# Peptides against a protein of PDB entry 4JHK: the designs that were tried, part 33

Target 1, 212 residues: chain A of PDB entry 4JHK
Amino acid sequence: EDYKIQSFDLETQKLLKTALKDPGSVDLEKVSSVIVDQSLKDQVFSREAGRICYTIVQAEAKQTNGSVFRRNLLNRLQQEFKAREETRKRSTQEWVCLVSFICNIFDYLKVNNMPMVALVHPVYDCLFRLAQSDALKNEEEVDCLVLQLHRIGDQLEKMNVQLMDELFNLLRDGFLLQEDLSSMGRLLLLEILEFRAGGWKLSDTAQKYYYS

## One batch from the design tools (peptide)

Design b1_p21_2_s3 (made by RFdiffusion4, then SolubleMPNN; from b1_p21_2, 13 letters changed)
Fold by OpenDDE base, seed 2:
Structure b1_p21_2_s3 (fold): chain B 212 residues (1-212), chain A 21 residues (1-21)
Amino acid sequence: as target 1 above (212 residues)
Amino acid sequence: MVDRELSIKNFEELAPVELEA
């Protein structure tokens, strides 16, 4: 498989490629740090990072029955999660990258082909934060929220439907009642409301409305 | 509602999780 790691320097690319094929031969703590650091800067990379992480986790498990990479990855993610409010205050861009990364790890880092239960609450916590009034007024945060719900909303709902209901109550209230939403933000909220109502799929009518 | 304290601790619970080879 090919992985999109062109944003890294050549030495780091080599490190990542080696980790993917022979994780026992590299410093997996360093690998995890590099991936997290880049994911916190580049939201586009976050999606690829999830896939890369899963591959390394599986490769290490197969090679040595180890979990050094996963442990380091999740420990770093935990640290970033704990500091999420400070991150948001410092940089909206870094905050949405963090959310994107956590959501993509949830999406890709499966155990027995199932989402990790331990990531459910952290993901919801991030999405709930994005659903607060002070976040909904920021189009960048709304973009992130809606994107993640498109990607993993169906999986999250299966893990905890009550939290999803609560989340969408906030989104409906935002759409209907909040006055300082951007035009695009309001449109995105409407779209995601319809998306869930349609079973986490876009109807033909909605698809034409939003994307034609 | 989401328990933030619980969500943080959940990361630690991932350590002993066994993954498929």
Scores: peptide ipSAE 0.026, ipTM 0.607, DockQ to the pose 0.626
Fold by OpenDDE base, seed 1:
Structure b1_p21_2_s3 (fold): chain B 212 residues (1-212), chain A 21 residues (1-21)
Amino acid sequence: as target 1 above (212 residues)
Amino acid sequence: MVDRELSIKNFEELAPVELEA
């Protein structure tokens, strides 16, 4: 199995590779910090980070029946989540990376093959923030919102359909009523509205229309 | 109105991670 960790220096790459195979031989708090730090800077890595985190969690559980990595990861995630408004103020890019990372952890870090219940409300909170008028006017935030809903929308709805209904009411209102959406932003909102209405799937023709 | 604060105070896991072979 190959993991996309080429963005790290060689020493850190070695650390991560060791954590994946022999987590008991490394500082798992440091590993979690490195992964979170990079995920806040690189949205592409955020997706890979979810897979990496899942693998390390499984490896540690199997090797030592421990959960040091998971605990440190979730604690750091909690800290970043609590500071999300300050992060958004400082950097839209870091903010969307944070949302992406939280959503990817939700997607990959399963408990008994089910999403972590503890992450449901934090994920929705992030998505609702992206659905506010001041965020919908920013195409980067709309891109993030739509991407996450494509990835985990069906899972989130299964966890709480009422929140999903409320979220999509905001998106519908944004699509219909908000005047300062970009053309692409408006198209993306329409696409995601259709995506959910179609049972969280689109035809190949629709996919090409919106993303090609 | 939509609830603006949906967060919880704790990200602790409710159950052990299922181990895979």
Scores: peptide ipSAE 0.028, ipTM 0.629, DockQ to the pose 0.372
Fold by OpenDDE base, seed 3:
Order: structure tokens, then sequence, then C-alpha cells
Structure b1_p21_2_s3 (fold): chain B 212 residues (1-212), chain A 21 residues (1-21)
């Protein structure tokens, strides 16, 4: 299986490839740190990072029945989450990368083939933060919000429909009432409202309307 | 709205939950 890790230097690529095949032969704390650091810089990689992390977790479990990588990964993620407001103030780009990474970990890093319940509230917290008026006026944050809802919205709703209803109430209010949305931001909010209303699906016609 | 403090507290309990799973 191929993993998209071209954003790393060659030495780090080798490290990651080794971790995927033989996790016991590398420093898994270092591996986790490298993955998190890159995920905070590259939102595209954040998606791939979830899959990579899952594979390493499975490989370590099979090889040593250990969980060193997962523990280090989640500890680092927890630290970044706790500092999320500081991150947002420093860099919108890093903030949306953090949200993307958390959502992708939720999506890929399953426990007993189930979503990690402990991540449900943190994920919703990030999405609710993106749904506040000061964030909705920033197209980059709206892009992130809508992207994550497209990726994991259906799963999140199954975990807590009440929170999803509350979130979408905020999005409807933002779409209808907030004056300083960008034109694209407003369009994306409308699209995601229709997406959920349609059972987390879009028709081909709607897809072309919003994204062509 | 989601409780920010509650979310952080839940995340702090992540490691124990994962270790038990």
Amino acid sequence: as target 1 above (212 residues)
Amino acid sequence: MVDRELSIKNFEELAPVELEA
C-alpha cells in the first residue's frame, strides 16, 4: 500500500516507511512527533496522516502487542488541542490544520473498529469554534469546517445527534443573519446545509453547482 | 453550544480509555 509522504525529506520518509513495516526498530515517539508536526503545516497531509497512524498502530499491536505510538500520538494531540486558541491567534492556517488532523484521527484511528468516544466532544468543540461568528467571516475557517463535515459529519451525527443539531442551527443562523461572510463562505454554508438535509449526500447537479 | 471545558476534560481522559481498550 502506498502512502503520500513526499512532503517529508528522504530520511524522514525512510523513517516513516520503517515504522509502517517494523515499528519496533524505530523511535515511535519521534515518529509521532514528526507526523503531528507535519499535520500542523499541511492540511492535505492531515488526511493521509490518519491512515498512516492507523497502520502504525496496527503494526505495533501485531508486532509487540504495544501501544507506544498511539499513546505518544494522542498525548501530543491532547497538548495541541488544549492550546488551540493560542494556535488560532498565531496562525489560522495552523489552526485549521489542527482541526483537520483531529478530525482525521477520529475518522481513521478506530478502537475495536469503533470511533473513539473520547474524541467526539473534542471534535465537536473544534467544529463549534469554527461556527462562531468571528470564524465564519474567515473563508479559510469555513472551508475547513465544511470539509470536515463532508468527511465525518455522518459519523459524528451517529455519535451525538443533539450536538449536530445545535451545530447546524449555528450554521443556518450564520448563513441567514451574519453580514460579513464572504460570497464563497455563504455558498459553502448553504451547500453543507443541503448536504446534511439530503442525508449527507449531494446530487450530481448540486455538486456541479457548488464546486464547478 | 458544546461545553469547552467539558471537551478538554474528556480529552484528558483519553489515554486511560485507550489503554483499557
Scores: peptide ipSAE 0.034, ipTM 0.639, DockQ to the pose 0.755
Fold by OpenDDE base, seed 5:
Structure b1_p21_2_s3 (fold): chain B 212 residues (1-212), chain A 21 residues (1-21)
Amino acid sequence: as target 1 above (212 residues)
Amino acid sequence: MVDRELSIKNFEELAPVELEA
């Protein structure tokens, strides 16, 4: 009932609210487009977008047993994913928003109470891209990488531990060997290495050290 | 590294696969 959609105009807010309660009465393709567009501009909204998407999917399933919204949403994500290298070249901000959005969709849109298997490799591909040397030197990309691993790393590892091991090999190499990391970037890499080593949890002492 | 071709293939098949689940 309470969703953070104040960044939209009043007409769009009304559209979204209606979609949440009565999805059959609105253009769900338009709704999905609006959500994706805003998520690609606002990384903070990406988290809320996942929750909104989940609610709309459930509402449509209950009302009409339909899946129009989810299909349109995933088709748009597919398009953005295929163009991810162009997006990164154009704007680091848009690129990290894209990664955040894909990861949040993975986190919120579950099928049979499980993460979408089909999203596992695409998500890992995004994270591997952020783990390359040219990305690790950019603090904004490191922030995104570490944030996503905090949010969904444990779920991803359960889906494919081999890929997670490979990813963290790159992160360890970056931490140890890459010379042009920012001080904060290096600190964040160390933190996430310890985070995984601790079973995807931080101790109280570690929390204070890194974030207080 | 992740097989990028495999990642794209999986994403392209995402909607149909998940709709059938």
Scores: peptide ipSAE 0.042, ipTM 0.712, DockQ to the pose 0.779

Design b1_p21_2_s4 (made by RFdiffusion4, then SolubleMPNN; from b1_p21_2, 15 letters changed)
Fold by OpenDDE base, seed 5:
Structure b1_p21_2_s4 (fold): chain B 212 residues (1-212), chain A 21 residues (1-21)
Amino acid sequence: as target 1 above (212 residues)
Amino acid sequence: MVDRELAVENFERNSPLELNA
């Protein structure tokens, strides 16, 4: 199986490939750290990271019935989550990478086709932070918010519809009442409001309206 | 996330790791 790991040096690529095939022969803490570090720098990689993490988890389970990699990954995620406000202050780009990574881990790390329950509230907390007025005025944060809701909104709603209702109340209020939104930001909010109202999908007509 | 160890334990308890692919 091919993985998009060209952004790493050759030694690290070898490490990751070995982890995918024989996780017991490598330092899984180091592997998890490398994946998280790169995901915090590259938002595009964060989705591939989810797939890589899932494969390593399955490989370790098959080889030793262990969960060392998953534990290290979750520990690192918690550290980054706790420091999210400082990350946001330092770099909007790193902040949206963090949110993207957490959401992609939620999307890919499933057991028996069920999401990690422990990530539900942290994901919502990140999305609620992006839905605050000081974040909605930043197009990069709005883009991140809308992208994640497109990817995992339906799954999150199934886990907690009350939180999703509260989140979308904030988005509606932002769209209607906040004056310092960019035109693109306002458009993205309208689109995601319509997306959920339509059952987490867009009609062909709506797709053409927003993206053609 | 509240506690690292607790979060992992809760996950393993509520969603035990199994091979699904």
Scores: peptide ipSAE 0.021, ipTM 0.474, DockQ to the pose 0.170
Fold by OpenDDE base, seed 3:
Structure b1_p21_2_s4 (fold): chain B 212 residues (1-212), chain A 21 residues (1-21)
Amino acid sequence: as target 1 above (212 residues)
Amino acid sequence: MVDRELAVENFERNSPLELNA
């Protein structure tokens, strides 16, 4: 299986490749830190990071029945999550990368083929933050919000439909009532509202509306 | 992924009153 790790230097690429095949031979704390650091800088990588993390977790489980990597990863993730407001203040780009990474970990890092319950509230907290008025006016944050909902919205709703209803109430209100949305931002909100209403699928009517 | 140019055009045509909200 091929992993997209070209954004790292050659030494780090070797480290990651070794971790994927023989996790017991590397410092898994260092590996987790490297993955998180890069995920905070590159939103494209943050998507791939979920798959990489899952593979390392499985490799370690098979090799030693251990969970050192997962524990270190989640600990670092929790640290970044706690500091999310400071991250947002410092860099919108890093903030949306953080959200993307958390959502992708939720998507890929399954336990017994099920989502990690511990990640449900952190994911919702991030999405709710993106749904606030001060975030909805920023197209980059709206892009992130809508992208994550397209990717994991159906899974997340299954974990807590009440929170999803509350989230979409905010999105509907933002679409209808907030004056300083960009045209694209408003369009994206409308699209995702219709997407959920259609059972997390694009209806024929919506297909015609947006693509014809 | 949405064709953004087409989507914006369609949105403006189909929802002119909503754009002013």
Scores: peptide ipSAE 0.031, ipTM 0.536, DockQ to the pose 0.014
Fold by OpenDDE base, seed 1:
Structure b1_p21_2_s4 (fold): chain B 212 residues (1-212), chain A 21 residues (1-21)
Amino acid sequence: as target 1 above (212 residues)
Amino acid sequence: MVDRELAVENFERNSPLELNA
């Protein structure tokens, strides 16, 4: 399997590969830290990290019936989540990477084949932050918001339709009323409104229209 | 209509993660 870890140095790649196959032989706290650190600076990796994390969790469960990796991962994630406003102030790129990572973890890191309930509100909190006026004027943040909703919106709605309704009310208001949106930002908001209205699906033609 | 109070509450909640989940 390709886990897209080529951005790491060779030693770290070896560490990750070992964690994927023999998690008991490595420092899983270090592994979790490495994954989070890279997810904050590499957008491609942040989008894929959930799959890696899931694999490590499963490998550890099978090998030792342990959950050391998951515990360390969630602990670090909690720290980054709590500091999300400071991260946003420091770097929009790191902020959107953080959101992408959290959403990716939600998407892939399931417990008993179900989404982790504990992640539902944190994910919504991130999306609501991206839906604020100061964020909607930034195309990078709008792109992140729309991307996550494309990926996990249907799952999130199933977990809490009320929050999703409130989120989309904000997006609709932004689309209709906010004056300092870029043309692309406004278009992306319209697209995602249409996407949800269509049952979280778009035709290929519509997809091309909004993203070309 | 948008429930602005709920939206603000949700935004400001700063929901914690369960560390031992």
Scores: peptide ipSAE 0.023, ipTM 0.411, DockQ to the pose 0.131
Fold by OpenDDE base, seed 4:
Structure b1_p21_2_s4 (fold): chain B 212 residues (1-212), chain A 21 residues (1-21)
Amino acid sequence: as target 1 above (212 residues)
Amino acid sequence: MVDRELAVENFERNSPLELNA
């Protein structure tokens, strides 16, 4: 299996490759930090990061029945989550990368083949933040919000339908009532509203309407 | 059955962020 880690220097690539195959031979705290740091800079990598993290977790579990990597990863994630407002103020790009990373960890990193319950509220908190009026006016934040809902909305709803209803109430209100949305932002909100209404998919007709 | 990956791909094609790299 090939992992997209070309954005790292050669030494770090070697570290990651070793972690993927022999996690017991490397500093897993360092590995987790490297992955988080890069994920906060590159939203595309955030998706790959989820897969990488899952593989390392599985490798460590198999090798030593340990969970050092996951523990360090989640601890770092919690720290970043707690500082999310400061991150958002500093850089919208870093903020949406953070959200993307948290969502991708939720998507890939499972316990007993189930989503980690501990991540449910943090994920929703991030999405709710993106659904606030001050965020909805920023197209980059809307893009992030809608993308995550496309990727993990169905899973999140299964974990807590009440929160999902509340979230989509905000999105509906934003779509209908907020005046300073971009045209693209408004279209994205409409699409995601219909996406959920359709059972987290679009009909062939709707798909052509939005994406052709 | 919902094809989540397909939905994401469709979104990315329509998104200004160009996340398909």
Scores: peptide ipSAE 0.019, ipTM 0.393, DockQ to the pose 0.024; fails the geometry check

## One batch from the design tools (peptide)

Design b1_p22_1 (made by RFdiffusion4)
Fold by OpenDDE base, seed 4:
Structure b1_p22_1 (fold): chain B 212 residues (1-212), chain A 22 residues (1-22)
Amino acid sequence: as target 1 above (212 residues)
Amino acid sequence: SSETALQESLEDSSLTSIDSLK
């Protein structure tokens, strides 16, 4: 299977490829760090990172019944999550990459086709932060919010419908009451409100955009 | 099975590695 890792140098690419096939032969802490670091800089890679992480987890489990990679990955995620407000202050781009990465890990890192329950609240916390007034006025944050809800909203709702209701109450209020939204931001909020109301169902065109 | 072992490990990791902060 092909993984999109062309953005890394050749040495790192080799490291990642080896981790995917023979995780016991590499430093899995280093591998996890590399993946997280790149995911915090590149939102496109963040999507691929989820798939890569899942594959490495499965490969390590099969090879040694170990979980070194997953442990290191989740520990790093916890650290980044705790520092999310500082990250947001430093760089909106890094903040939305962090949110994207957490959401993608939620989407891909499953056991028996079930998401990690422990990631549910962290994901919602990120989305709620994006739904605050100070974030809704920033198009980059609105883009991130709407993108994640398109990709994992249905899954998140299945995990906790009450939190989803609360989140969308904020989005509705933002749409109706907040005056300093951009035109595009307002349009995106309306679209996502309608998307959920329609049962999280995408058109064929939208399917390509959000899930490819 | 390997899948059940993975699940147990994942659950353990979930409890210790990720906490929601408000």
Scores: peptide ipSAE 0.024, ipTM 0.601, DockQ to the pose 0.095
Fold by OpenDDE base, seed 5:
Formats: C-alpha cells, sequence, structure tokens
Structure b1_p22_1 (fold): chain B 212 residues (1-212), chain A 22 residues (1-22)
C-alpha cells in the first residue's frame, strides 16, 4: 500500500515507511512530530496524514499493544489547538491546515467504533471560529469550513446536535446578512446549508455549481 | 472550555484501544 509522502526527504520517508510496518523500531515521538509539522504546512498531506496515523496506531497496537504514537500525536494536537488564535494571526494557511488536521484525526481515529469524545468540542470550536464574520470574509477559511463539514459534519451532528444547530445558525446569518462575502464564499455557504438540509448529501444544485 | 475538556480526557483517550473496524 502506497502513502503520499513525497513531500518529505528520503530519510524521513524511510522513517515513515518503517513506522507503518515496524513501529517498535523507530522513535514514535519523532514520527508524530514530523507528521504534525508537515500537516500544518500542507493541506493535501493533512488528509493523507489521518490515514497514515491510523495505520501506525493499528500497527503499534498489533505489534506491542502500545499507544505511544497516539499519545504523542494527541499531545501535540492539544498544544497546537491551544495556540490556534496565534496561528491564525500569523498565517491563515497554517490555521486552516490545523483545522483540517484536527478534523482528519477526528475522522480516522475512532475508539470502540466511536469518535474521540475529547475532540468533539475542540473541533466545534474551530468550526465556530471559522463561522465568525471576520473569518467568513476570507474565502480560504470558508473553503476549509465547508470542506470539513462535508467530511465529518454528519458525525459531529450525531455527537452534539445542539452545537451543530448553533453553528448553522451562524452560517445562515452569514449567508443572508454579511455583505463582504466573496461570491464563491456565498455559494459555498449556500451549498453547505443545502448539504445538511439534504441529510449530509450533495444536492443537484450543488453538483451543478461545483462539478458540472 | 474546550481546552480543559481535551486536557481532562487526553490520558483516558490515549490509553483506550483504537477501533480496528475501519
Amino acid sequence: as target 1 above (212 residues)
Amino acid sequence: SSETALQESLEDSSLTSIDSLK
């Protein structure tokens, strides 16, 4: 099975490949750090990172019944989450990568067939931040918000429907009332409103706008 | 706060076995 890790140097690629097959033979703290660092820089990799993390967690559990990698991963995630406002001020790109990464981890790392409860509120906090007026005017942040809701919105709603209702109230208000949205931003908000209303499925209208 | 919730649950989450059904 191939993983998209071409953005790393050859030595790091070797490290990651070894972690995927024989996690007990590498420094899993270092591996987790490398994955998080790259995920904060490359949104394309961020999606793949979730799959990689899942595979490493499974491999370690099978090999040693350990959870060193997951623990280090979550610790780093917590640190980045706490500093999210500083990250946003520094770089919108890094901020949306952070949100994407948190959402991907939520999506891939389930425990006992359930999402990690500890990540529910952090994920919602990120999405609520993206739903504020100062963020909605930035198309890059709107793209991130809508993308994550497409990926994990149904799962999040099952965890807390009240928070999802509150979030979508903000999105509806933004769509209807905010004047400084980009044309694409406005379309994306409309699409996601319809997406949820349709049971977390793309509408014919959305398909026409984005895929036809 | 969300930060507190994550902090309080982090250890338990880290020690719980991940789902293998995916």
Scores: peptide ipSAE 0.028, ipTM 0.660, DockQ to the pose 0.087
Fold by OpenDDE base, seed 2:
Structure b1_p22_1 (fold): chain B 212 residues (1-212), chain A 22 residues (1-22)
Amino acid sequence: as target 1 above (212 residues)
Amino acid sequence: SSETALQESLEDSSLTSIDSLK
């Protein structure tokens, strides 16, 4: 399996590759930290981080029946989540990367073949933050919001339809009433509104875009 | 709260199995 880790230096790439195959031979706390750090800086990696984390969790479970990586990952995630407003103020890029990362973790790390219940509200909190007026006027944040909803919206709705309804009420209001949206932002909001209305079903073209 | 929920996940992490299936 090919993992998008090209943004790391060669030593770190080696570390990650080892973690993927032989997690018991590396410092999994360090691995988790590296993954989170890079996920906050690189949107492409942040997008793929969930898959990488999933694989490492599986590998550790199989090898040692351990959960060191998961514990450290979630611990770091909690720290970053708590500081999300500060992150947003400091860097929109890091903020959307954080949201992307959290959503990817939600997507890949499951319990009893279900998304982690404990991540539901944190994910919604992030998406609701992106749905506020001050965020909707920022095309980068709208792009992030729409992207995440395309990827995990159906799963998230199954976990809490009420929150999803509330979220989309905000998005609809933003689309209809907010005047300072960018043209692209407005189009993205319309698209996601239609996407949910269509039962979270992607067109062939959209599938390539979001899941290629 | 969402932060509390995430904290609970940490506390339960040692006891909760993560599935290998998507």
Scores: peptide ipSAE 0.028, ipTM 0.660, DockQ to the pose 0.090; fails the geometry check
Fold by OpenDDE base, seed 1:
Formats: sequence, C-alpha cells, structure tokens
Structure b1_p22_1 (fold): chain B 212 residues (1-212), chain A 22 residues (1-22)
Amino acid sequence: as target 1 above (212 residues)
Amino acid sequence: SSETALQESLEDSSLTSIDSLK
C-alpha cells in the first residue's frame, strides 16, 4: 500500500518505507520524531500520519512484539501538547496541524477496539481551545475544529458525553452571540451543530469528503 | 489532568495491545 510521504527527502522516504515493512531494522525513535515534525508542518501529512503510525505499530508488534515506536510517539505528543499554547502563539498553522495530528492518532491507535483513554482529555482540551472566542473568529481554527468533530466527534462523545455537551454549548453560543465570526465560520458552526443533532450521521457525499 | 494523561499511557504502553481490526 502506498503512503503519502512525498514531502520528505529521498533518504527519509526510504527510512519510513523500511519502518513500515521492517521496523526492527531502523531507529524507531528517529522515525517517530520525523513523523511528528512533518505532521506539525504539513496539514495533508498530518491526516496521513495516523495511518502510517498505525501500520508501524502493527508491524513492530508482529515482528518483535515491541512497542518502541508507540512509546516514542506518545512521548513526543505529550511534549507538543504541553507546549500547545506556545505553538499557537508562534503559528496558527502549526497549532491546527498539532490538533489534527492528535485527533488522527486518537482515531487510529485503539486498544482493544477502544480509543486510548489517555488521549480523550488532551483531544477535548484542544477542541475546547478552538471553541474559545479568540479562536472562533479565525476561520483556519474553525475549519480544524469542525473537521475533527466530523471525523471523531461520535467517538469522543461515547467517551465523555458531558464534555461534548459543554463543548457544543460553547459552539452554540459562538454561533448565536459572537459577532466577529466569518460568514464561512458561522456556516461551519451551524453545520456541525446540526451534524451532532442528527446523530453524527454523514451523507454519502459528506462521507467521501471527510474520510477520503 | 490532560498534561499527565499521556504519561500514564506511556507507563501502560507495554501492557496494551493496539487494535488489529482497525
């Protein structure tokens, strides 16, 4: 299967391809660092990163019954999450990439057919930050918020419905009361409010858009 | 807290298995 790794140099592409097939033959700490670094810079790759990480985790587990890659990945995620406010100050683009990456890891790396419980609150914290007034006025952050809720909102709600209710109270208030939303931002908030009210069900067309 | 959640995950990482059905 092909993975979208064209943004890396040739040597790094080779490293990643080897990690996907023979993880025991490469430095998995280095691999995890490379993936996280690129995920913070490239929104397209940030989406792909979850699938890549899942494959490497499965390959390592099968080959050596090891979890070196996953441990290093989660350790780096913890570091980036702790620094999320500084990241947001530095670059909105890097911030939304970080949120996207964490959400993708949540979506792909499940334990016993369940999301990793340890990721639930970090994901909600990111989404709550995007739901603040200073973020809702930024269309790039609204795009990120709505995209993640389309992809993992139903799973997050199953993990903690109270937090989801609180989050959507903020989104409702933003939609109704905040005056400096962009037109598109307001439309996106309305759509996501209706999406949840409809039981997180996507049309065939929307399914293709958000999960292609 | 959210800041400690991932650390807890690291501590349990050797005892957990990733879902192969995903």
Scores: peptide ipSAE 0.027, ipTM 0.653, DockQ to the pose 0.086

Design b1_p22_1_s1 (made by RFdiffusion4, then SolubleMPNN; from b1_p22_1, 14 letters changed)
Fold by OpenDDE base, seed 5:
Structure b1_p22_1_s1 (fold): chain B 212 residues (1-212), chain A 22 residues (1-22)
Amino acid sequence: as target 1 above (212 residues)
Amino acid sequence: DFEEELYKELKEESLERIKSLL
């Protein structure tokens, strides 16, 4: 199968392709760094990055029973997570890319077919930050928040329903009480509220209302 | 902390591999 890595230079593409097939023959710290760097610049790549990371993790586990790539990946994510407020102040685009990436890693990197416990609180912390009043007024941040909840909300709730309840209390309050939301932002909040209430799915009627 | 939780998960995964050999 093919991976969307055309945004990288040819040397890096070769590095990534080798990591996917023979991870033991490359510097997996460098590979992880390259993937994170690109994911922070390109939100579209973030989804593909999750698939790439999953494949590399599986390949390394099969080849050497190792987890060097995953450790380096998570260490880099931790660094970016710690600096998330500075990133948000510097660039909303980089901030939503970071959130998108960490959520996609949560979605794809599993331990025994279960989400990584190490990522649960960081993901919630990012979503809670997007649910604050100063973020809800920014449509780009609302787009990111709603997109991630569509992708991983069900899984995340299974890990901690109490935090999900608290998060959606903020979203409800934002929808009902916050005056400086954009029309689209308010619509998206309503949609995601209904999405969860419907068991993390939308009826055909609701889908047409919001997306047709 | 990412590393702390990862260590716990990897330890559990390792134990599961050992159990599969018994």
Scores: peptide ipSAE 0.069, ipTM 0.684, DockQ to the pose 0.052
Fold by OpenDDE base, seed 1:
Structure b1_p22_1_s1 (fold): chain B 212 residues (1-212), chain A 22 residues (1-22)
Amino acid sequence: as target 1 above (212 residues)
Amino acid sequence: DFEEELYKELKEESLERIKSLL
């Protein structure tokens, strides 16, 4: 259907559209690079990027039985993941974009309707980094953390409940013990604690309380 | 301390698993 790629120039839009329909006719390494680059700049695009990536993966598999795009995508993802601390130091915005992108790839890039096991630990690692005290004091990082847990928390827990318990121990401690949280940050932590406690669901009453 | 070690372990496992897909 329609993919939100208006942020790209016309030539790149054409490239992406071709990749979606006829992946064998384009440079899939270039396509993956373009998608990753934009995802690191625009957190909103990261969700669309996941959907686009899944579609290209499926299209290539059907057309050529190939996996060139996925391989290039994951290779680039690994590179960015390795450099995540440097990215965080350079730009909080780029860092949260990276986390958002990784989480959305986890959410959309499924095989046989199942999450890629290889992405479980990378996602948790990013979330654990956001749960550290130096990150919890930054509202932008807390926003990212809570947003991702809302989107994929239930899936992640199914993959590894022990890691999720450990993560939420950090969040609980942050909420209760950390003094330099913003009021909104503290509210968001409380909300996500309640969200998980409620089976990864938010009641209408709670939603009104936290977001109205 | 334990939290930092856990983070480190997850980091290493994460990288290894990504490599296995390539």
Scores: peptide ipSAE 0.018, ipTM 0.444, DockQ to the pose 0.059
Fold by OpenDDE base, seed 4:
Structure b1_p22_1_s1 (fold): chain B 212 residues (1-212), chain A 22 residues (1-22)
Amino acid sequence: as target 1 above (212 residues)
Amino acid sequence: DFEEELYKELKEESLERIKSLL
């Protein structure tokens, strides 16, 4: 499989490859830190990091029945989440990478094939932040918001439909009432509103309209 | 531009659907 780790230096690539195959032979705290650090810098990696993390988790579980990696990963994730407003102020790019990473972890890092309940509120908090007026005016943040909802919206709704309703109330209001949206931003909001309304699917007709 | 044209074309139809479902 391609884990998309080409953005790392060779030494780190080797570390990650070893972690994927023989997690007991590496410092899993370091591995988790490296993954989080890169996820904050690289959007492409950030969106795929969940798959890598899941693989390492499974490898460690199989090898030692341990959970050192997951524990360290989640601890670091929590730290970054708590600092999310500072991150956003410092760098929109890092902020959207963080959101993407958190959502991807939610998507991939299942426990007994169930989402980690502890991640539900953090994910929603991030999405709600992206749905605020000051964020909706930034196309990069709208891109992130819509992308995550396309990826995990249906799963999130199953975890808490009330929060999803509230979130989409904000998106509807943004679409209808906010004046400083970009044309693309407004289009994306319209699309995602329709996407959810259609049961997290696009009709064939809508597919043609938006993507043909 | 394409985005604006697409938005305008889809807006009315989509808004009605959205309002009825949300």
Scores: peptide ipSAE 0.007, ipTM 0.316, DockQ to the pose 0.018
Fold by OpenDDE base, seed 3:
Structure b1_p22_1_s1 (fold): chain B 212 residues (1-212), chain A 22 residues (1-22)
Amino acid sequence: as target 1 above (212 residues)
Amino acid sequence: DFEEELYKELKEESLERIKSLL
């Protein structure tokens, strides 16, 4: 299986490829650090990062029944999560990359084909932060919020419908009451409100158009 | 990126509906 790792230099690509096939032969702490660092700089990479991480986790489990990579990955993720407010203050771009990465790890890093329960609250905390008034006025934060909800909203709701209801109450209030939203931001909020109301899926008409 | 493409499709569909209501 091919992985999209062209953004790394050749030496790092070799390291990642080795980790995917023979994780016991590389420094898995270094591998996890490289993946996290790149994910914090490139939001597009975050989806691929999720797939890569899941594959390495499976490979290590199969090879040695170990979990060194997953442990290092989650520890680093926890560190970044705890520092999220400082990250947001320093760089909105890094902040939305962090949120994207956490959401994609939630999406891909399954345990026995189930989401990691430990990631549910951290993901919601990030989304709730994006739903605050000071974040909703920033279009790039709104875009991040809406994108993640399109990607994992249905899964997240299955894990905790009460938190999802609370989150969407904030989004509704932002759409209706907040004065300093951009035009696009307001439209994106309305779109995601409709998307959830429609069952987290395309309409039948849209389904036919795009997938028939 | 399939996910980004899907997001764009969903966004465009919703925007068309919104525009029809305005």
Scores: peptide ipSAE 0.009, ipTM 0.359, DockQ to the pose 0.023

